Peptides against a protein of PDB entry 5VJI. Designs and how they scored, part 16

Target 1, 62 residues: chain A of PDB entry 5VJI
Amino acid sequence: NTLVVLHKSGLLEITLKTKELIRQNQATQAELDQLKEQTQMFIEATKSRAPQAWAKLQASLT

## One batch from the design tools (peptide; made by RFdiffusion4, then SolubleMPNN)

Design b1_p12_3_s2 (from b1_p12_3, 7 letters changed)
Fold by OpenDDE base, seed 4:
Structure b1_p12_3_s2 (fold): chain B 62 residues (1-62), chain A 12 residues (1-12)
Amino acid sequence: as target 1 above (62 residues)
Amino acid sequence: IQKLLAEMQKLL
Protein backbone atom coordinates (compact mmCIF):
# COMPACT_ATOMS: atom_id res chain seq x y z
CA ASN B 1 0.00 0.00 0.00
CA THR B 2 0.99 3.69 -0.29
CA LEU B 3 1.97 3.97 3.39
CA VAL B 4 4.39 1.02 3.14
CA VAL B 5 5.97 2.48 -0.01
CA LEU B 6 6.33 5.90 1.65
CA HIS B 7 7.91 4.33 4.73
CA LYS B 8 10.40 2.16 2.81
CA SER B 9 11.44 5.01 0.48
CA GLY B 10 12.07 7.40 3.40
CA LEU B 11 9.44 9.81 2.04
CA LEU B 12 7.22 9.32 5.11
CA GLU B 13 10.01 10.65 7.33
CA ILE B 14 10.49 13.62 4.99
CA THR B 15 6.73 14.29 5.00
CA LEU B 16 6.52 14.22 8.80
CA LYS B 17 9.65 16.38 9.13
CA THR B 18 8.20 18.86 6.62
CA LYS B 19 4.98 19.04 8.64
CA GLU B 20 6.98 19.78 11.80
CA LEU B 21 9.11 22.43 10.04
CA ILE B 22 5.93 24.14 8.80
CA ARG B 23 4.58 24.15 12.37
CA GLN B 24 7.85 25.59 13.73
CA ASN B 25 7.93 28.20 10.98
CA GLN B 26 4.38 29.28 11.87
CA ALA B 27 5.30 29.54 15.57
CA THR B 28 8.44 31.57 14.78
CA GLN B 29 6.44 33.84 12.47
CA ALA B 30 3.91 34.48 15.25
CA GLU B 31 6.75 35.43 17.64
CA LEU B 32 8.22 37.71 14.97
CA ASP B 33 4.83 39.38 14.40
CA GLN B 34 4.49 39.94 18.16
CA LEU B 35 7.96 41.52 18.27
CA LYS B 36 7.07 43.75 15.31
CA GLU B 37 3.94 44.93 17.14
CA GLN B 38 5.93 45.60 20.33
CA THR B 39 8.47 47.55 18.25
CA GLN B 40 5.65 49.63 16.75
CA MET B 41 4.26 50.37 20.24
CA PHE B 42 7.77 51.46 21.30
CA ILE B 43 8.05 53.77 18.28
CA GLU B 44 4.62 55.28 19.03
CA ALA B 45 5.56 55.76 22.70
CA THR B 46 8.75 57.64 21.71
CA LYS B 47 6.90 59.78 19.13
CA SER B 48 3.88 60.75 21.22
CA ARG B 49 5.65 60.89 24.60
CA ALA B 50 2.16 60.25 26.02
CA PRO B 51 1.93 58.22 29.26
CA GLN B 52 -0.86 56.14 27.70
CA ALA B 53 1.43 54.95 24.89
CA TRP B 54 4.07 53.86 27.42
CA ALA B 55 1.38 52.13 29.49
CA LYS B 56 0.22 50.24 26.37
CA LEU B 57 3.79 49.11 25.69
CA GLN B 58 4.24 47.99 29.32
CA ALA B 59 0.99 46.02 29.20
CA SER B 60 2.21 44.16 26.08
CA LEU B 61 5.41 43.07 27.84
CA THR B 62 3.79 41.68 31.01
CA ILE A 1 0.77 19.16 4.04
CA GLN A 2 -2.20 17.79 2.07
CA LYS A 3 -0.83 19.50 -1.03
CA LEU A 4 2.58 17.93 -0.42
CA LEU A 5 0.96 14.51 0.08
CA ALA A 6 -1.02 14.91 -3.14
CA GLU A 7 2.17 15.73 -5.07
CA MET A 8 3.97 12.76 -3.50
CA GLN A 9 1.13 10.44 -4.52
CA LYS A 10 1.67 11.45 -8.16
CA LEU A 11 5.21 10.07 -7.92
CA LEU A 12 4.02 6.60 -6.79
Scores: peptide ipSAE 0.037, ipTM 0.685, DockQ to the pose 0.024
Fold by OpenDDE base, seed 1:
Parts: C-alpha cells; structure tokens; sequence
Structure b1_p12_3_s2 (fold): chain B 62 residues (1-62), chain A 12 residues (1-12)
C-alpha cells in the first residue's frame, strides 16, 4: 500500500518532519504576531503619552 | 504518483 511505499522510500519521515516544521512555524508565527502587537502598543504609548495607552500595554504583558 | 501525493497531503 501507499504507506508501506512511503516508509520504505524515506518519504514518510520527510512528510512527518514537514508536518512538524509547519506546526513549529505556526507556533513561532503566533509568538511573532504577539510581539508585533506589543511593539505597536509600545509605540502608541510613547507617542500619545496617555496613561490609558500605558495601561493597555501593561495589561498585554501579563 | 498523483495518488501517492494525495495520500501524503492527508498526512499533513
């Protein structure tokens, strides 16, 4: 069957590794997106000098 | 080959 062919050719290992790399990439992208959002809140806090913008940033860093 | 690729896609 196709699974046996994939295993014997080494393509199953590559397929499973690719799946894991996609998962890791998605996790890293989520962390990056969070950091980008926090960076934007920091920029807005520095520009506005408003206590509310600093409070919003502080809440995001918990 | 196309069948094999389709089965690989199901594993992702």
Amino acid sequence: as target 1 above (62 residues)
Amino acid sequence: IQKLLAEMQKLL
Scores: peptide ipSAE 0.036, ipTM 0.682, DockQ to the pose 0.026
Fold by OpenDDE base, seed 5:
Structure b1_p12_3_s2 (fold): chain B 62 residues (1-62), chain A 12 residues (1-12)
Amino acid sequence: as target 1 above (62 residues)
Amino acid sequence: IQKLLAEMQKLL
């Protein structure tokens, strides 16, 4: 069957590794996006000096 | 992944 052929050719391993790399990339990207958002909230807090902006930043860091 | 699988199937 196709699965046996994929396994014997090594393509199954490559496919599974590719899936895992995509997953890891997505997870890392999500962490980067979160950090970018936190950085933006910090910038806004420093600019506005509004207590609400600092509260929003603090909430994001919990 | 689906595209990769489809291309792999063409080689079989």
Scores: peptide ipSAE 0.036, ipTM 0.681, DockQ to the pose 0.023
Fold by OpenDDE base, seed 2:
Formats: sequence, structure tokens, C-alpha cells
Structure b1_p12_3_s2 (fold): chain B 62 residues (1-62), chain A 12 residues (1-12)
Amino acid sequence: as target 1 above (62 residues)
Amino acid sequence: IQKLLAEMQKLL
């Protein structure tokens, strides 16, 4: 069957590894996006000098 | 993954 052929050819291992790498990439991308947003909140806090912008940044770091 | 599997099946 197809599964046996995939296993014997080594392609099943590659498929499973690729699946895991995609998952890890998605997790890392989410962390990067969070850091980018926190950086933007920091920039806005420094520009506005408004206490509410600093409070928003602080809330994001807790 | 389904797309990857579909492409790999073309090689078999």
C-alpha cells in the first residue's frame, strides 16, 4: 500500500519532519509577531508620552 | 500536509 511505500522510500520520515518544521515555524512566527506588536506599542508610548500608551505597553508585558 | 502528501504521491 502507499503507506508502506512511503515508509520504505524514506518519504514518510521527510513528511513527518516537514509537518513538525511547519508547526515550529508557525510558533516562532507567532512569537515574532507578538514582539513586533510590543515594539510598536513601545514606539507609540515614546512618541505620545501619554500615560495610557505606557499602560498599554505594560499590560502587554504581563 | 495534505498538499505535501498529494505531491509526494505523484512521485510513487
Scores: peptide ipSAE 0.039, ipTM 0.692, DockQ to the pose 0.025

Design b1_p12_3_s3 (from b1_p12_3, 5 letters changed)
Fold by OpenDDE base, seed 4:
Structure b1_p12_3_s3 (fold): chain B 62 residues (1-62), chain A 12 residues (1-12)
Amino acid sequence: as target 1 above (62 residues)
Amino acid sequence: IQELQAEIQALL
C-alpha cells in the first residue's frame, strides 16, 4: 500500500506539514489583502474629503 | 507513480 510506504518513509509527515503551511499562507495572504484594501480606503478618504469615504473606512475596521 | 500522485493530491 502506497500510504503505508509514505508513512514509513516520513513523507506523509512532510505532506501533512506542507498542507498546513499552505493553509497558513492562504490565511496570511487574506489578512494582507484585507489590510491593502483598508489602506486604499484610507487613501481615498484623504483625497475625496467626503464624509461617505470616511464612513466606508470606519465600517471596514469592524 | 500516478496512483501515488493521486493519493498525495487527495491528502493536500
Scores: peptide ipSAE 0.037, ipTM 0.659, DockQ to the pose 0.025
Fold by OpenDDE base, seed 2:
Structure b1_p12_3_s3 (fold): chain B 62 residues (1-62), chain A 12 residues (1-12)
Amino acid sequence: as target 1 above (62 residues)
Amino acid sequence: IQELQAEIQALL
């Protein structure tokens, strides 16, 4: 049984830990991407001085 | 080897 061999060798634990690290990395990347988008909206709001640009930024933060 | 690869892929 391959699963039994993986478990007894410790490779199953490593595989599951790797899966969790990938998941955490993906979650952190998603947060980073959101922050980058919000930063761009902030830059645009400061340049345009338009109330609509600030409203768009505020909506993204709520 | 193929069975092991299939099990790893199923876990990920």
Scores: peptide ipSAE 0.037, ipTM 0.659, DockQ to the pose 0.025
Fold by OpenDDE base, seed 5:
Structure b1_p12_3_s3 (fold): chain B 62 residues (1-62), chain A 12 residues (1-12)
Amino acid sequence: as target 1 above (62 residues)
Amino acid sequence: IQELQAEIQALL
């Protein structure tokens, strides 16, 4: 069957590895996006000097 | 070819 052909050709291993790399990339991207958001909240807190902005940052870091 | 492509896509 097609699955056997994929396995014997090496394409199954490549496909599964690619899937795993995509998953890892997505996880890393999510962490990066979170860090970017936290960085932005820090920048806003320093600019505004508003207690609310610092409270928002603090809430994001807990 | 179409069957192979479908199975590859199903694995991703």
Scores: peptide ipSAE 0.041, ipTM 0.668, DockQ to the pose 0.025
Fold by OpenDDE base, seed 1:
Structure b1_p12_3_s3 (fold): chain B 62 residues (1-62), chain A 12 residues (1-12)
Amino acid sequence: as target 1 above (62 residues)
Amino acid sequence: IQELQAEIQALL
């Protein structure tokens, strides 16, 4: 069948590797987004001098 | 072609 042809041609391996790379990319992007958010909270905490802004940042780091 | 697409989609 077509799956056997994909396997023998090497395209199945490429497909599975591509799937894994997409997953890893998504995970890395999520980590970057979290870091960006934490950075923004840090900036806001330094500007506001409000204890609640520091508390919000601290909560995000757990 | 449809069978191939279905098999690929099942792997993703």
Scores: peptide ipSAE 0.037, ipTM 0.654, DockQ to the pose 0.024

Design b1_p12_3_s4 (from b1_p12_3, 6 letters changed)
Fold by OpenDDE base, seed 4:
Structure b1_p12_3_s4 (fold): chain B 62 residues (1-62), chain A 12 residues (1-12)
Amino acid sequence: as target 1 above (62 residues)
Amino acid sequence: IEKLQAEIQALL
């Protein structure tokens, strides 16, 4: 059975670990993208001097 | 096979 062979060879563990690392990388990338968006909103708030831009930033930090 | 499949599902 191919599944048993993969398990005994250690390749299944490597495959599953790789999949988990990809998932973690995707989660970290999503957090990074959120931070980048919040940073952009902060920059826009400082430039516009409009209360609405600060309100938008504040809402995003929840 | 069933035990191994269960282990895989627990790790996914």
Scores: peptide ipSAE 0.042, ipTM 0.666, DockQ to the pose 0.024
Fold by OpenDDE base, seed 1:
Structure b1_p12_3_s4 (fold): chain B 62 residues (1-62), chain A 12 residues (1-12)
Amino acid sequence: as target 1 above (62 residues)
Amino acid sequence: IEKLQAEIQALL
């Protein structure tokens, strides 16, 4: 059947690997977005001189 | 077919 043909051709493996790579890419992107947010909080903390901005940054790093 | 189904489910 179609599923067996896809498996034997290697196309199913490629499809499943692609799905996993997309998932990993999304996870990495989420980490990058978190880092970007932390960087922005750091910049704002340095500009505002407000203790609460530093507290917010510290909380994000835990 | 059942083996393929199990393999797919393990990789999803």
Scores: peptide ipSAE 0.042, ipTM 0.668, DockQ to the pose 0.023
Fold by OpenDDE base, seed 3:
Structure b1_p12_3_s4 (fold): chain B 62 residues (1-62), chain A 12 residues (1-12)
Amino acid sequence: as target 1 above (62 residues)
Amino acid sequence: IEKLQAEIQALL
């Protein structure tokens, strides 16, 4: 059947591995975006020198 | 079939 042919050709493994890599890439990108946001809050805290900005940053680092 | 199922599970 078609599934057996896909398995024997190696295409099924490649497809499933690609799907997993896409998932991992998306998860890593989300973490990176969070870090970028935290970095921006840090920059704003240093510029404003306002206690509220530092409190906002601290709240994000949970 | 069992080997194919195991491979699918390993990659998910």
Scores: peptide ipSAE 0.047, ipTM 0.682, DockQ to the pose 0.025
Fold by OpenDDE base, seed 5:
Structure b1_p12_3_s4 (fold): chain B 62 residues (1-62), chain A 12 residues (1-12)
Amino acid sequence: as target 1 above (62 residues)
Amino acid sequence: IEKLQAEIQALL
């Protein structure tokens, strides 16, 4: 059947590995985006010196 | 088929 053919050709393993790499990439990207946002909040807090900006940063780190 | 299924599950 099709599944056996895909396995024997190596395409199934490549496809599954690709899916896993995409998943890992997405997870890493999400962590990176979170760090970028936290960094931006830190920058804004230092610029404004407003208690609200520091409170926002603190909330993001908890 | 069972062996193939097990191998697929190991790759997921």
Scores: peptide ipSAE 0.045, ipTM 0.670, DockQ to the pose 0.023

Design b1_p12_4_s1 (from b1_p12_4, 7 letters changed)
Fold by OpenDDE base, seed 5:
Structure b1_p12_4_s1 (fold): chain B 62 residues (1-62), chain A 12 residues (1-12)
Amino acid sequence: as target 1 above (62 residues)
Amino acid sequence: SALEELFKEFLA
């Protein structure tokens, strides 16, 4: 069948590896997005000097 | 393509 052919050709392994890399990329991107958001909250806290902004940052770091 | 659709099944 098609799956057997893909396995023998090596394309299945490449496809599954690509799938795993995509998953890892998505996870890393999520962490990066979180860091970016926290960084922005830090910047806003330093700019505004508003206690609410610092509280928001603190909440995000917990 | 047909090949792309096939691989999508594995990537899903």
Scores: peptide ipSAE 0.052, ipTM 0.704, DockQ to the pose 0.035
Fold by OpenDDE base, seed 3:
Structure b1_p12_4_s1 (fold): chain B 62 residues (1-62), chain A 12 residues (1-12)
Amino acid sequence: as target 1 above (62 residues)
Amino acid sequence: SALEELFKEFLA
């Protein structure tokens, strides 16, 4: 069947590895986006003199 | 099979 052909050709392994790398990349990108947002909140907190900005940053770190 | 369908979906 198709699965056997894909396995024997090596394409199945490549496909599964590619899918896993995409998944890992998405997870890493999500973490990076979170860090970028936290960094932005930190910058805004330092620029502003509003304690609410620091509270917002604190909440993001929880 | 389920894996075959998943493979087809991934390559689509």
Scores: peptide ipSAE 0.052, ipTM 0.710, DockQ to the pose 0.031
Fold by OpenDDE base, seed 2:
Structure b1_p12_4_s1 (fold): chain B 62 residues (1-62), chain A 12 residues (1-12)
Amino acid sequence: as target 1 above (62 residues)
Amino acid sequence: SALEELFKEFLA
């Protein structure tokens, strides 16, 4: 069957590895996006004397 | 099989 052919050809292993790499990439991208957001909040906080801006940043870090 | 389903989901 198809699964047997995929397994013997090595394509199955490549497929599974690719899927795992995609998953890992998505997780890393999520962390990167969060860091970018935190960076933006930090920039805004430094430009403002409003305690709410710093509180918002603090909440994102906890 | 479970593996076949996983493959299908990946290719979808």
Scores: peptide ipSAE 0.051, ipTM 0.708, DockQ to the pose 0.032
Fold by OpenDDE base, seed 4:
Structure b1_p12_4_s1 (fold): chain B 62 residues (1-62), chain A 12 residues (1-12)
Amino acid sequence: as target 1 above (62 residues)
Amino acid sequence: SALEELFKEFLA
């Protein structure tokens, strides 16, 4: 069947590895986006100097 | 191709 052919050719391994790399890339991108958001909250806290902005930043780090 | 579509579905 198709799965056997893919396995014997080595294409299945490449496909599975590619799928895993895509997943890891998505996870890393999510972490990066979170860090960007936290950085923005920090910038806003320093600009406003308001307790509410610092509280928002603190909540994001818990 | 049909094979490419199968791979796209598999990688999704």
Scores: peptide ipSAE 0.045, ipTM 0.696, DockQ to the pose 0.037

Design b1_p12_4_s2 (from b1_p12_4, 5 letters changed)
Fold by OpenDDE base, seed 3:
Structure b1_p12_4_s2 (fold): chain B 62 residues (1-62), chain A 12 residues (1-12)
Amino acid sequence: as target 1 above (62 residues)
Amino acid sequence: SALQQLLAEFLA
């Protein structure tokens, strides 16, 4: 059947691997975005010198 | 997922 053809051609493996890579990429991107936001909060905290900004940063790290 | 559904269809 079609699945057997996909398997023998190698396309099934490539498809599954691609899906997994996309998943991993999404997870890594989420972590990166979080780090970027935390970095921005740190920058804002240093610029404003306001305790509120430091509180926000602290909350993000917990 | 769509892929899982497709696989399930062909494995059935």
Scores: peptide ipSAE 0.032, ipTM 0.624, DockQ to the pose 0.022
Fold by OpenDDE base, seed 4:
Order: C-alpha cells, then sequence, then structure tokens
Structure b1_p12_4_s2 (fold): chain B 62 residues (1-62), chain A 12 residues (1-12)
C-alpha cells in the first residue's frame, strides 16, 4: 500500500522528521515569544519605576 | 495532527 511505498522510498522518515522539526520550531518560538514579553515587562518596569510593574515582571518569571 | 490523520488513513 501507499504507506509501505512511502516507508521504502524514505519519504516516510523525511515526513516524520519534518513534523518533528516543525514541532521543535514551534516550541522554540513559544519560548522566544515569552522572553520577548518578559523583556518588554522589564523595560516598562525600568521606565515606570512603579512597584506594580516590577511585581508584574516578577510574577512572569515563575 | 494532520500527519497522524493521514497515516491513520493509510493504515485503515
Amino acid sequence: as target 1 above (62 residues)
Amino acid sequence: SALQQLLAEFLA
């Protein structure tokens, strides 16, 4: 069947590897987005000098 | 995932 053909041709392995790379890329992007958000909160905390802004940043780190 | 669904169709 088609699955057997895909397996023997090597395309199944490539397809599964591609899927895994996409998953890893998505996970890394999520971590990057979180870091960007934390960086923005840090910038805002330094600008405002308000305790609430620092508290918000602290809450985001854990 | 879409790939899992496709694979399931091939195995069915």
Scores: peptide ipSAE 0.032, ipTM 0.630, DockQ to the pose 0.024
Fold by OpenDDE base, seed 5:
Structure b1_p12_4_s2 (fold): chain B 62 residues (1-62), chain A 12 residues (1-12)
Amino acid sequence: as target 1 above (62 residues)
Amino acid sequence: SALQQLLAEFLA
């Protein structure tokens, strides 16, 4: 059947590998986005010098 | 996942 053909050709393995790479990319991107947000909160805290901004940053790190 | 469902279709 089609699955056997895909397996024998190696296309199935490539497809599964691609799916795994996409998953890993998504996970890494999520961590990167979190870091970017935390960095922005840090920058804003230093600029505003307001305790609320520092509290916001602290909350994000917990 | 969608891929798992597709694979299941061919194995059925």
Scores: peptide ipSAE 0.032, ipTM 0.623, DockQ to the pose 0.022
Fold by OpenDDE base, seed 2:
Formats: sequence, structure tokens, C-alpha cells
Structure b1_p12_4_s2 (fold): chain B 62 residues (1-62), chain A 12 residues (1-12)
Amino acid sequence: as target 1 above (62 residues)
Amino acid sequence: SALQQLLAEFLA
């Protein structure tokens, strides 16, 4: 059947590996987005010097 | 996932 053909051709392995790489890429992107957000909160805290801005940053790091 | 659904179709 089609699954057997995909397996023998190596395409099944490539498909499964691609799925895993996409998952890892999404996880890494999420971590990057979090870092960007934390960096922005730090910048805002230094600019405003408002206690609430620092509290917001602290909350993001907990 | 979409891949799981596709594989399920091939095994059905």
C-alpha cells in the first residue's frame, strides 16, 4: 500500500523528521518571543523608572 | 495532528 511505498522510499522518515523539526522550531520561536518581551520590559523599566514597570519585569522572570 | 490523521488514513 501507499504507506509501504513511502516507507521503502524513505519519504516517511523524512516526513516524520520534518514534523519534529517544525515542532522544535515552534518551541524555539516561543522562547525567542519570550526573551524579546522580557527585553522590551527591561527597556521600558529603565526608561520610565516607574515601580510598576519593574514589578512587571520581575513578574515575567518568576 | 495532521500527520497523524494522514497516517491513520493509510492504515485504515
Scores: peptide ipSAE 0.030, ipTM 0.631, DockQ to the pose 0.023

Design b1_p12_4_s3 (from b1_p12_4, 6 letters changed)
Fold by OpenDDE base, seed 3:
Structure b1_p12_4_s3 (fold): chain B 62 residues (1-62), chain A 12 residues (1-12)
Amino acid sequence: as target 1 above (62 residues)
Amino acid sequence: SLRQELLKEFLA
């Protein structure tokens, strides 16, 4: 059957590895997006004298 | 896991 063909061809392990890489990529992308957001908050905090901006940044880093 | 799902699908 298809599973046997996938296994014998090596595509099963490739498929599983691909899924894992996609998962890792998504996790890394999420971390990157968070970092970008934190960077934006940092920029806004540096441009502002409002303590709320720094508070938001600090909260995001916890 | 994906392996388990594939097994379910193709061992039926």
Scores: peptide ipSAE 0.045, ipTM 0.692, DockQ to the pose 0.021
Fold by OpenDDE base, seed 1:
Structure b1_p12_4_s3 (fold): chain B 62 residues (1-62), chain A 12 residues (1-12)
Amino acid sequence: as target 1 above (62 residues)
Amino acid sequence: SLRQELLKEFLA
């Protein structure tokens, strides 16, 4: 049985851990992407001095 | 979960 082989070899645990690490990596990447976008909105808000740009930034932070 | 999917695949 493949499952038994995976379990006995330790590969099952590695497989499960790998999936979890991928999930964590994806979550961290999403947070990083959000921060990058917020940073860009902040830069644009400071440059444009437009209330709409600040409103957009504020909405992203809520 | 992955564990559940693996179980489904290899228990049979």
Scores: peptide ipSAE 0.046, ipTM 0.692, DockQ to the pose 0.022
Fold by OpenDDE base, seed 2:
Structure b1_p12_4_s3 (fold): chain B 62 residues (1-62), chain A 12 residues (1-12)
Amino acid sequence: as target 1 above (62 residues)
Amino acid sequence: SLRQELLKEFLA
């Protein structure tokens, strides 16, 4: 049947691998977004020189 | 899982 053909052709494993790569990409993107947010908080802290801004940054790094 | 969903699709 079609499933057997997909398996023998390698397309089934390609499909599964593609899903895994998408998942990994999403996880990496989330980490990147978090880093961007932390970077922005750092920039704001340096500009404002306000203790509350540094406290906010520190809280995000825990 | 994707594998399970694919199996359901092609065995239906």
Scores: peptide ipSAE 0.043, ipTM 0.691, DockQ to the pose 0.022
Fold by OpenDDE base, seed 5:
Structure b1_p12_4_s3 (fold): chain B 62 residues (1-62), chain A 12 residues (1-12)
Amino acid sequence: as target 1 above (62 residues)
Amino acid sequence: SLRQELLKEFLA
């Protein structure tokens, strides 16, 4: 059947690895998005010079 | 897992 063909051709392992890479890519993208948000909070903190803006940034880093 | 789903589909 198809599963046996995939296994013998090596494509089954490639399929499983591809799924794992997609998962890792999604996780890395989420971390990148979080960093972008933290960067924006940093920019806002430097602009406002308000203690609450720095507190917000600090809370995001915990 | 993907492996389990593939097994279900092609060994059922």
Scores: peptide ipSAE 0.045, ipTM 0.690, DockQ to the pose 0.021

Design b1_p12_4_s4 (from b1_p12_4, 4 letters changed)
Fold by OpenDDE base, seed 4:
Structure b1_p12_4_s4 (fold): chain B 62 residues (1-62), chain A 12 residues (1-12)
Amino acid sequence: as target 1 above (62 residues)
Amino acid sequence: SALQEQLKKFLS
């Protein structure tokens, strides 16, 4: 069957490694998106100079 | 078997 052929050829391990790399890439992208959001909150805090904007940023960092 | 373990990992 397909799984046996993939295993014997070594392609199953490559497929599994690819899946893991995709997962890691997605996790890294999520961290990057969070950093982008925090950066935006920082920019908004500097623009508004309102205490609540700084409080919002502080809460996001905890 | 090694194949069975790889299958489990793939499906997880």
Scores: peptide ipSAE 0.082, ipTM 0.718, DockQ to the pose 0.027
Fold by OpenDDE base, seed 1:
Structure b1_p12_4_s4 (fold): chain B 62 residues (1-62), chain A 12 residues (1-12)
Amino acid sequence: as target 1 above (62 residues)
Amino acid sequence: SALQEQLKKFLS
């Protein structure tokens, strides 16, 4: 069957590794996006000096 | 077997 052929050719291992790398990339991208958002909230808080902006940043860091 | 374990990972 197809699975056996993939295994014998070595492509199954590559496919599984690729799947894992995609998963890791997605997780890292999510962390990066969160950090970018937190950075933006920090910038806005420093610019506005408004308690609401600092509260928003505080909530994001919990 | 190794193939069985790879199959399990693929389906997870």
Scores: peptide ipSAE 0.078, ipTM 0.714, DockQ to the pose 0.027
Fold by OpenDDE base, seed 2:
Structure b1_p12_4_s4 (fold): chain B 62 residues (1-62), chain A 12 residues (1-12)
Amino acid sequence: as target 1 above (62 residues)
Amino acid sequence: SALQEQLKKFLS
């Protein structure tokens, strides 16, 4: 079957490694997106000078 | 087997 062929050809290992790299990339992207959001909250907090905006930022950091 | 272990990782 296909799985056996992939294993014997070495492509299964490559496929598994690719899957792991995709997973790691997704995790890193999630962290990046969170940092982008936190940056936006910081900008908004500095602009509004509202305690609620700072509280929102603080909540995101805890 | 090695194939079985790789299958487990693929499905995880």
Scores: peptide ipSAE 0.084, ipTM 0.721, DockQ to the pose 0.027
Fold by OpenDDE base, seed 3:
Formats: sequence, structure tokens, C-alpha cells
Structure b1_p12_4_s4 (fold): chain B 62 residues (1-62), chain A 12 residues (1-12)
Amino acid sequence: as target 1 above (62 residues)
Amino acid sequence: SALQEQLKKFLS
């Protein structure tokens, strides 16, 4: 039984921990990407001075 | 068992 061998060797625990770290990394990366997008919208709003750009930023923050 | 619980977590 592969599962039993993995468990006894300690590799199952490592595999589960790795899986959890990947999941957490993906969640954190999603938050970071959202922040990057919001930052870009802020920069563009300041450059364009267009109300539409500020409205777009406002919508992203709601 | 502990093994069964780990299996459940792995498959979730």
C-alpha cells in the first residue's frame, strides 16, 4: 500500500504540508495581483486626470 | 485512524 509507505516514511506529512503551502501561496498571490491592479489603476488615474479613471479605481475598491 | 484522516485531507 503506497499510502501506508508514505505515511511511515514521513513523506505523506511533507506532501500534505506542501499542498497546503501551495494553496496558501496561491491565495496570497491572488491578493497581491489584486493590489497590483489597484495600484496600476491609481497610477493611471493620476496621469489621465480623467473622472472615468477615478471611477474605475473606486469601483475596484468597493 | 490518523492515516485515514490524512487521506481525507489529501483528497479534499
Scores: peptide ipSAE 0.080, ipTM 0.717, DockQ to the pose 0.027

Design b1_p12_5_s1 (from b1_p12_5, 6 letters changed)
Fold by OpenDDE base, seed 2:
Structure b1_p12_5_s1 (fold): chain B 62 residues (1-62), chain A 12 residues (1-12)
Amino acid sequence: as target 1 above (62 residues)
Amino acid sequence: SALEALLKEFLE
């Protein structure tokens, strides 16, 4: 069957490795997005000089 | 195709 052919050809391993890389990429992207958001909050905190903005940033880091 | 369905399952 198709699964047996994929396994014997090595394509199954490649498929599963690709799936894992996609998941790792998604996790890394999520961390990057969080860092971008935290960076924006830091910029806003420095501009506003309002304690509320710093509190918001602090909450995001905890 | 059957192959496409199989690959879709593995990439979920």
Scores: peptide ipSAE 0.101, ipTM 0.754, DockQ to the pose 0.033
Fold by OpenDDE base, seed 4:
Structure b1_p12_5_s1 (fold): chain B 62 residues (1-62), chain A 12 residues (1-12)
Amino acid sequence: as target 1 above (62 residues)
Amino acid sequence: SALEALLKEFLE
């Protein structure tokens, strides 16, 4: 059985660890993307000087 | 291959 061979060779552990690392990487990337978006809203708020832009930024920081 | 199919399943 292929699964048994993977387990005995240690490759199953590596496969599962790789899957977990990919998941963690995706989660970290999502947080980074959120921060980038918030940073962009901050930049736009400073440029526009419009209360609406600041309100949009404030709403995103929850 | 069967091995590739198995690996794909675990990495989904």
Scores: peptide ipSAE 0.101, ipTM 0.754, DockQ to the pose 0.034
Fold by OpenDDE base, seed 1:
Structure b1_p12_5_s1 (fold): chain B 62 residues (1-62), chain A 12 residues (1-12)
Amino acid sequence: as target 1 above (62 residues)
Amino acid sequence: SALEALLKEFLE
């Protein structure tokens, strides 16, 4: 069947590895987005000098 | 195709 052909050709391994890489890429991107958000909150905290801005940043770091 | 459907399942 098709699955057997894919396995024997090596394409199945490539497909599964690609799936894993996509998953890892998505996870890394999420971490990067979180860091970007935290950076923005840090910038806002430094600009506003408002205690609530620092509190917001602190909450995001937990 | 059947291959496309299979690949879709594995990439989900």
Scores: peptide ipSAE 0.099, ipTM 0.754, DockQ to the pose 0.033
Fold by OpenDDE base, seed 5:
Structure b1_p12_5_s1 (fold): chain B 62 residues (1-62), chain A 12 residues (1-12)
Amino acid sequence: as target 1 above (62 residues)
Amino acid sequence: SALEALLKEFLE
């Protein structure tokens, strides 16, 4: 069947590796998005000099 | 196709 052909050709391994890379990419992207948000909160805290903004940043880092 | 079904199974 098709699965056997994919396995013998090496394409199955590539497919599974690609799946894993996609998963890792998604996880890394989520971390980057979180960092971007934290960075924005830091920028806002420095601009406003408001205690509320610093509190918001601190809460995001816990 | 059968291939598409398999790819969906292993890539999801």
Scores: peptide ipSAE 0.104, ipTM 0.756, DockQ to the pose 0.033

